Peptides against a protein of PDB entry 3PUK. Designs and how they scored, part 178

Target 1, 227 residues: chain A of PDB entry 3PUK
Amino acid sequence: ERGLKSVVWRKIKTAVFDDCRKEGEWKIMLLDEFTTKLLSSCCKMTDLLEEGITVIENIYKNREPVRQMKALYFISPTPKSVDCFLRDFGSKSEKKYKAAYIYFTDFCPDSLFNKIKASCSKSIRRCKEINISFIPQESQVYTLDVPDAFYYCYSPDPSNASRKEVVMEAMAEQIVTVCATLDENPGVRYKSKPLDNASKLAQLVEKKLEDYYKIDEKGLIKGKTQS

## One batch from the design tools (peptide; made by RFdiffusion4, then SolubleMPNN)

Design b2_p22_6_s4 (from b2_p22_6, 9 letters changed)
Fold by OpenDDE base, seed 5:
Structure b2_p22_6_s4 (fold): chain B 227 residues (1-227), chain A 22 residues (1-22)
Amino acid sequence: as target 1 above (227 residues)
Amino acid sequence: SELEKRYKLLKEFNEEIKKEEE
């Protein structure tokens, strides 16, 4: 299967489920808004059952403790999701689950990581970044999850300059994750607009791609492809 | 690079976790 959905599922299966799989062990999986959409786009509940997931829960909601089971957190590295995780394990007396396996969809900021390490390191069994920050739609079509991207990128209002930069950075990061997932190192092409946002984004993507492949898990530097 | 720092940090953290479980 060559579709983007299949590629994404394969990546999740190998990077997340195979990574923490233990024979005969069932886990509770905690999802945030993004990862809920992500998994819904590329798998079925039956697939998750086959991977040893008994129940999926929303990390943002109040949940009853299941202290005898380990939890698999598949979440975005955002303050909101991290804060919810910390609520589950931040108190020694009120741990919701037996232990946690944490898989971030993207690079976790040092500030958030340090916060996790300082508060609940003893409860964590695994922490990994899998770099999937996009939603597969059809075949090779994907959607970037960057709120208000259009508004900030195309706004002529100078007051939005700082926000524009943040949005562009996020977009660039997500594009890199797509490339990484597809195991491609594409040459970036763009058409310049009056605000030259496309050029700036392209430069960010190229820079991040270079950085990523320099430290690629496979130790391989791939040549540029034409897409 | 910042990326290298993050990877190093995670690697070290996971190594610590592994040692604590053993």
Scores: peptide ipSAE 0.399, ipTM 0.864, DockQ to the pose 0.662; fails the geometry check
Fold by OpenDDE base, seed 3:
Structure b2_p22_6_s4 (fold): chain B 227 residues (1-227), chain A 22 residues (1-22)
Amino acid sequence: as target 1 above (227 residues)
Amino acid sequence: SELEKRYKLLKEFNEEIKKEEE
């Protein structure tokens, strides 16, 4: 019943926790709104303790410095989350933790990445993109985190055309992250509708899947599978 | 591709970080 949740947890365990694990070392983990929901959907606090996390903190809240401990940032690549990170490490006097491991849930924009490098590169021990931008619900059901997706996709107002494209792009990217997490390269299927939104989305997904599997972590090109 | 560029960028950055830590 929890097939997708277990897959997501395994992905996080291998891509994040195993990646930065040091024997006998405990870390503070910083989460944002999305990653809080994500972890809550697929693990328990006891699971995190087993992975060397001593405490979870909200990145948006004021926190007391713990300068002797390293911090694990599992966050979305948003200006808000990145800004909070920069406040933690932006100056010598303001450093809250010993060092930082940063794991983004999606591709980090170049502007944000450059800002991080310029401000606190010496404090960073790892920076990785994990590509998990969905919330698992059931065994094969997930929720996309795209605000107002329904409104913009079905809006007949031409003024929303640009926003509609942005939404579709975000949805396509998240679908690809699901496929990557499941290690699947599906043949995209959809039902045609009058607005042809499904067709457009399918095309975006196919394109992104092709791009992803060309440069997967194992350097393997996978063929399309039946779905 | 854009994805490839991003991957290379992060790879290079992480390699630099490792060198600084050593």
Scores: peptide ipSAE 0.354, ipTM 0.847, DockQ to the pose 0.637
Fold by OpenDDE base, seed 4:
Structure b2_p22_6_s4 (fold): chain B 227 residues (1-227), chain A 22 residues (1-22)
Amino acid sequence: as target 1 above (227 residues)
Amino acid sequence: SELEKRYKLLKEFNEEIKKEEE
């Protein structure tokens, strides 16, 4: 049985490192909070070195320019991470790096993408969405990066209804990324609870899975499997 | 769909930037 960690690493290797790899070229890799956790969960620094990464930098921190090196941004498509990227390349005269390869862990909102395109297009050599917004654990276990998910989903307080929907949406998105990473289109199974949260989440997941596989890289709709 | 729009947008963008020298 292949551990989820190995699957995730393989996905990152193929989708990110192989995609931008050039022989003899070293890159600086910029990570955010999520991708730091993600990579730490599925690889070692030695693995990254083998993939041509010389140093890892935190995108949120102030960094000294390394203008002779290209940067690999492996980041989540959040305003915070995107803003940090934009600061790195926003000035034509003071770019922090030679060029940027951007790999988002999930679908980048149009608003953020447009902002990037408008401001830094000349500095970008690649922009890809790899759809890995989860952290692998042992075996087939993963952690969703949705703060307070449990609290809102199981809260009996009706005042949390709006937030609950947002959280469920985020969870559904991340579950889809897991499925995509595993190259599976699972038949969603759930146990109904009084609050019907499981049913709602299942519906969201199913919908998103359908949408994803309709326009996947192969342009094929995969059949449902039992996962 | 929004997803399709994003896909197209990203594809087009990558095609555009590919024309630029690295």
Scores: peptide ipSAE 0.397, ipTM 0.862, DockQ to the pose 0.595; fails the geometry check
Fold by OpenDDE base, seed 1:
Structure b2_p22_6_s4 (fold): chain B 227 residues (1-227), chain A 22 residues (1-22)
Amino acid sequence: as target 1 above (227 residues)
Amino acid sequence: SELEKRYKLLKEFNEEIKKEEE
């Protein structure tokens, strides 16, 4: 299919599967809630088989050890997902898999990264941030995963101001990941109005885009593309 | 920037991992 789904799949294929591919090696892939939805939106099980994935497991569930196989963790950088990973490798006797390749969908906080490094570094073969934090839909449509976005953005209660900012930040981050996935740096245009949520969001997006392209994975500064 | 710091951190970590495998 043409569109955002294909782009996302290609990104995952190149950034994750090609990155850890070894000839003749099968891996178990561990997914969390977000990455389950993400992969379900842009690929089939047959596609994953072609990429050397034998089975998919939910990281949150109790799983039997498969000590002879390496595991590919494609997960969000959340405390919950990281904690589940740590349980898989925290003790020598409790190691569920031979080794781990970790691919985060977004920037991993230093606190979580440090926990991983301190406890499981010897079991890890790769750790990478992919920056895909959205669910692709038809064509160029995507779904943002921001809880309670409507409530906080439109709440007249001043006590929700802090939460509103957090929500807008999360939305901005996801928009940036879309741009990154599409390899585009769109010019953000908006009408500046005082206390306008759309304007504030646009400003956040613009700032984040600027930061992203200044220090791109490839070390390249990309110019603004036509919106 | 925070981003730069994160990239550097991951790069260093992956280099360390690579050395341990050798």
Scores: peptide ipSAE 0.362, ipTM 0.852, DockQ to the pose 0.652; fails the geometry check

Design b2_p22_7_s1 (from b2_p22_7, 11 letters changed)
Fold by OpenDDE base, seed 1:
Structure b2_p22_7_s1 (fold): chain B 227 residues (1-227), chain A 22 residues (1-22)
Amino acid sequence: as target 1 above (227 residues)
Amino acid sequence: SELEEQYKKLEELNKEIEELEK
């Protein structure tokens, strides 16, 4: 069984590196908080070098311009990361890099996408969304990146009910992303906790999985895999 | 934070790469 880390790496390699790879060309890669963790979990620096990445930079930090090099932005579709990108290319005179390839780890909201297009369209060579919004921990273990998930899911305060639902939806989306990444339609299993949160989450995941595979244009209704 | 440590490691690696390219 291929470990989750290897699967994630393979997906990134195919979706990101192979997509923008040009023979003899080196790129600077810009990472944010999430993608730093993601890549750190599934690859080594040597792997990135093999993919034509010469330097990894933190998108949040002030960086010196390297105007002769193209930049690969592998970032989350957040206002913070997008704003940092815009600072790199927002002014023609202050462009930090020659051009940009942008790969978002998830769906980029139209508002952010439009902001990018309006400001930096001429500098962008690629702009794609990939579906990776989780961190692989072990061969079959991953971490969901949902802020305050614990707090809202276990809060006894009824005023947090709406927030709890939002968090659970986000968690379910990420789980579906894992399944999509693994190309699996797993049977959802959960342990009963004092709070029916696990059951609710399981139901959300099942529903979203069904939706995902029904919409899968390739018509491959994959049966439930017991993994 | 763990993240800060990871970035620090990346910075160190970048420095090493720069040294190798020289």
Scores: peptide ipSAE 0.005, ipTM 0.367, DockQ to the pose 0.021
Fold by OpenDDE base, seed 2:
Structure b2_p22_7_s1 (fold): chain B 227 residues (1-227), chain A 22 residues (1-22)
Amino acid sequence: as target 1 above (227 residues)
Amino acid sequence: SELEEQYKKLEELNKEIEELEK
């Protein structure tokens, strides 16, 4: 199937599971809110089993140690998720798992990354960003994971201006991940609203797309494609 | 089965997330 769900799954399989796969080895996978939704939208548990995942756990919950098994953290680069990871490995207490593979769904801020390096570097075997921060719904439909996006973007309260900018930045980043996943550089289309949010978002997306393709690891620069 | 248990876990996680988002 050529749907967005299939494309997303293929990317996760290649970027995450194939990257850390060892024959005959099973891992515990730790998920947060976003990645739980993401995987639920594009795969089945049987698919995860085929990729060497024996158990999935919620990173936010208290979990019993399984010291003989390695853990695969597929999480968003948020303070909350990172803090939960650090509790598993960063404390003076005994580590919950044998080792960690970390795959972030998006760019991890240097502050968070440095915090991880400082406390858990010896336990980490992989730490990568896979650039997928959206939920596929249909073949060409996706949803964004931006907390309180509607409230901040459409709030008439001027006190929310700073937060609105942050939200729009996050939305733009997620849209770019869709384009990257689909290997497209589309012309952005939008419906204008009184608050001009759509126009601002479009500009952010275009700028980020340009930056992404200019610095692409493959050295590929693509022109705008039909959206 | 182990498979069924894992499916249940995934569903449970989704439910918990939905509850937290309310």
Scores: peptide ipSAE 0.006, ipTM 0.335, DockQ to the pose 0.018
Fold by OpenDDE base, seed 3:
Structure b2_p22_7_s1 (fold): chain B 227 residues (1-227), chain A 22 residues (1-22)
Amino acid sequence: as target 1 above (227 residues)
Amino acid sequence: SELEEQYKKLEELNKEIEELEK
């Protein structure tokens, strides 16, 4: 059984597809590197068709205009993905689609958000941030999307110590996102390693979980659960 | 069929992304 995949799909369906769904309307969906993997891990093409998606396209590729259709951008808040979006809507002559719905997989930096507002605001019907920055593998197994995580965490070079801290912080944040998605406050378990990386990561996760549940949207403090 | 083509497209896209990450 793959419970995490089901939970992730349900979240995407509610936060993205249900949010922009109109009866009888079909959309083109634009995906980037991360969201392609994400959707591939938790849904089938038939599921996307049921949600009103007629065609999926890679945002990085040059695409022919379909001016009569609205576009659903499900993308990461990265300069690369945002730049590709801006090419689609940055000028009147360059508009490839009728309008855009944008859903970011994580917090969009102000610099990128301001860039979008300055150039494409009239074409955007919806712009939201959803918090899904991991790939579900099995029922309770997932892969984090942290660039160069392996390299920095296991680097013997002391010069990478600062970067290692940044990577661990990002990993901890994504783990908390998983917990929030599952509505769980788990006890953290790890295997002993030659380095204290696992212990440090566990401490970061525990601290962030405490902070999250103290100030959660419901204002409720949840007890620690086993997962 | 159109459905089969869409399945293939999704799989191909995923493979392309994996290759870009190498």
Scores: peptide ipSAE 0.011, ipTM 0.334, DockQ to the pose 0.018; fails the geometry check
Fold by OpenDDE base, seed 5:
Structure b2_p22_7_s1 (fold): chain B 227 residues (1-227), chain A 22 residues (1-22)
Amino acid sequence: as target 1 above (227 residues)
Amino acid sequence: SELEEQYKKLEELNKEIEELEK
């Protein structure tokens, strides 16, 4: 089965679970809103148990310390999620877990990364970006996580122009992560009517794809595929 | 079972997220 859900799961398994796996070791996994939806869309609890996860917890909630266990943070690189992590490890005397493995779903801004390093670097055993910023809905259908995207992209109000650009940039970035996950370099197709939104987004995607594949881990520039 | 408990936990989290998004 080569559906998008299976591809996403395989990516998470390889990039997250295999990366921090230790024989006989169980971890607590901390999730935020996005990663909860993501995992729910592409795996079952039995799958997580097989990967050595004993308990899943919401990072936003107050939780009882389990100081003897290591924690796996699979979270988005947002101030909210990072702040919650820092509350867990920000003080030596108040550490909730033995150690932390952090996996971000996308590129973490330097400001947030520096904040983490300054506060609790000694507690972190791993920190990695895995570039999964979408929810698979069907075998080849996915949903981007860009707040208010529809509103700003289709708003006739000129005052929203700057926000529209930011939203399109974020969407383009997420589309590139999908392509990277699928290991594809697609030929971008779009309908331009009635606004130039689709054209602008397509241009952003093409540019970002070019940049990504030039510097990708494989060092290979793939030919365009019809998509 | 442990599995059932974890599943319930996941469902609870999802429900909470949905409520927060309303």
Scores: peptide ipSAE 0.005, ipTM 0.328, DockQ to the pose 0.018

Design b2_p22_7_s2 (from b2_p22_7, 12 letters changed)
Fold by OpenDDE base, seed 2:
Structure b2_p22_7_s2 (fold): chain B 227 residues (1-227), chain A 22 residues (1-22)
Amino acid sequence: as target 1 above (227 residues)
Amino acid sequence: SELEKQHKKLKELNEEIEKEEK
């Protein structure tokens, strides 16, 4: 399949599974709400088995320890998901797994990152940001996973202003991850709305795209492309 | 930028992890 789903799968395969692959080793994979949806949209269980995943577990659920196995955490950089991870490795006596590989779907805030580093660094074998915070629906269609985005962005209530900013930031990050996944640096286009949300979002996207490509591991700076 | 700072921190962490594994 030539669609966005295949591109996303390829990105996950190379950035996550190939990165932590060890011959003959099986891992338990921990997913959160977003990554469950993401993987369900672009792969099958058989695909995951081929990548060395024996069992998929929900990070939010209570799980029995499997101390002899390493765990692959493919999770969003949210307080909820991070807290669940920390519970798995927070105490030496209560470690649920042998070690952890952590792959975040987006940029991890410093506060969360520092918390992980301070408490669980000895249990971590890998920690990376993959920049895949969208769900592919069709060949070139994706859905952003930002809770209550519509409500906050289009709310006339001024009390939502702070939350609106956070939501727009999250949306901008996700759009950038789509562009990064597709290896594109598009010119941002939008329709003007009464609340000027589209303009603000566009500015955020442009800024983040610039930042992303400037610090790209490949050292590649791309010009604007058609979108 | 904030993004650059985060990437730097992540890089540092991974370097530390790699040192411990050797």
Scores: peptide ipSAE 0.027, ipTM 0.542, DockQ to the pose 0.732
Fold by OpenDDE base, seed 3:
Structure b2_p22_7_s2 (fold): chain B 227 residues (1-227), chain A 22 residues (1-22)
Amino acid sequence: as target 1 above (227 residues)
Amino acid sequence: SELEKQHKKLKELNEEIEKEEK
């Protein structure tokens, strides 16, 4: 059984590294907090070297320019990560790298996308969304990257109800990305708890899965796979 | 869906980038 880690690595390899690979070309790879954790969970440094990555850098840190090399940005679509990218390419005189390949782990909001397009479009050679917003822990276990998920989902305060819904929707979206990565349409299982959170989340996941597979399979009903 | 719209935008951007490289 192919563990979730191997599936995630295969997805990154095909969607990111194979997509921008040029024979004999080395790239600098820029990571943020999430993608650092993601790659650490599913690959080794030797694997990255085999994919043509010479150096890994943290996007949040001040870095010396390497103007002769192209940069591979594997980052989350957050204002912080995007702002760091824009600092690398925002000025013609201060470009840190020769060109940029950008791969987002999730959907990039139009506001951020437009900001990138307006400032750095000429420096970008590729821009894609990969839809991997989870960290594999075990063969079939993953951790969702949803800030404050625990706090809002288990808060007894009714004032947090709206925020709880937003968090549950974000969790549901990430679960769908796992299913998409695994190429599976699972039946949703949950344990009944005193709080109807599990049932609500299950309903959101089911709805989003239906929407996803209706769009992607243009009529090929993949049967529900039990996982 | 909003996701489909964004995928379309990204596809269009990549097509534009490819045209500029040619």
Scores: peptide ipSAE 0.025, ipTM 0.570, DockQ to the pose 0.571; fails the geometry check
Fold by OpenDDE base, seed 4:
Structure b2_p22_7_s2 (fold): chain B 227 residues (1-227), chain A 22 residues (1-22)
Amino acid sequence: as target 1 above (227 residues)
Amino acid sequence: SELEKQHKKLKELNEEIEKEEK
């Protein structure tokens, strides 16, 4: 049993399933591309059944209404995923489910949050951010879900400089979510490369970690851990 | 920070939801 997978599963179980659990109640779970990969990496369908999930549906696909059941949305805070949710509960369409529990894998932008609040607030029973934006692969190994990260970070083409910065920002954010999930404030270590991308990423991570722990609701000043 | 604002809004939403369920 790979340690990181167990940690991630435990986090999801406590932050999502335990949070919305009702005795004898089954829910439909809606997943997007990222959360499909995430759950597939750390659990089995039998595990989800034990947590009261009867069916898993892809949020991007057209789905038949199940109006008698509540829906658990475990999704990334993207315009695409949010728009799909809004189509399920928005005033312009018939509600597909009885109610919604929404758990975002990362911070939801204000624009998306306000859009949800304005259109679907009556249908929402819970809305939380759980900050899991990584996929566990092996013990202490995870994969960041940043498309083309390798290509842009290592591209010698100056025209990709802007894209490189965007990718590094996204990577840094996801690394912070790992730290948050593990409840660790690591000292960032890196090996420098000719393009000094590792140094830049490390700086971004450090900055974001500082910002995250400053606003941690638990008020716990966590010291730097060895990393 | 933007993060603080987001957390505040989320907290407010959850509080509103809890009030309506009661």
Scores: peptide ipSAE 0.025, ipTM 0.534, DockQ to the pose 0.686
Fold by OpenDDE base, seed 1:
Structure b2_p22_7_s2 (fold): chain B 227 residues (1-227), chain A 22 residues (1-22)
Amino acid sequence: as target 1 above (227 residues)
Amino acid sequence: SELEKQHKKLKELNEEIEKEEK
């Protein structure tokens, strides 16, 4: 049985490393907090070396320019990560790297995308979304990276209703990215608890899965699989 | 969908990049 870690690694290898691979070329890879955890969960430094990565750098840290090397940005589509990228390439005279390949772990909002396009388009060689927003732990176990999920989902305070919806949406999205990565359309199951949260989450996941497969398979919805 | 729109934008950007390299 191929563990989830292996599947995630295979996805990253195909979607990121193979996509930007050039024979004899080494790249610096820039990671944020999420992608650091993600890669740490599914690969070793030796694996990255084999994929042409010479060094890994944290995008949030102040880094010395390496102007002769291209940079591979594997980052989340957040304002913080995007702003760090923009600092690396925003000034023509102060570009930290030769060029950038950008791979987002999820859908990049139009506002962030437009900001990148407007300021750094000439420095970008590739920009893609790969839809991996989860951390694999075991063969079939993964962790959702949704801040304060517990608090908002279980809060009885009606003032948190809007935030609860945002959290539920984010969780559903991450579950769908797992399914997309595994190429599975699971039958969603949940344990009934007194709170309707599990049912709501299941409904959101089902809806998002349907939308995903409609988009990906040009209107063909894959049958639900037991997973 | 917003998702489709985003994918389209990324595709367009990549196409523009490829044209400039060529």
Scores: peptide ipSAE 0.031, ipTM 0.614, DockQ to the pose 0.648

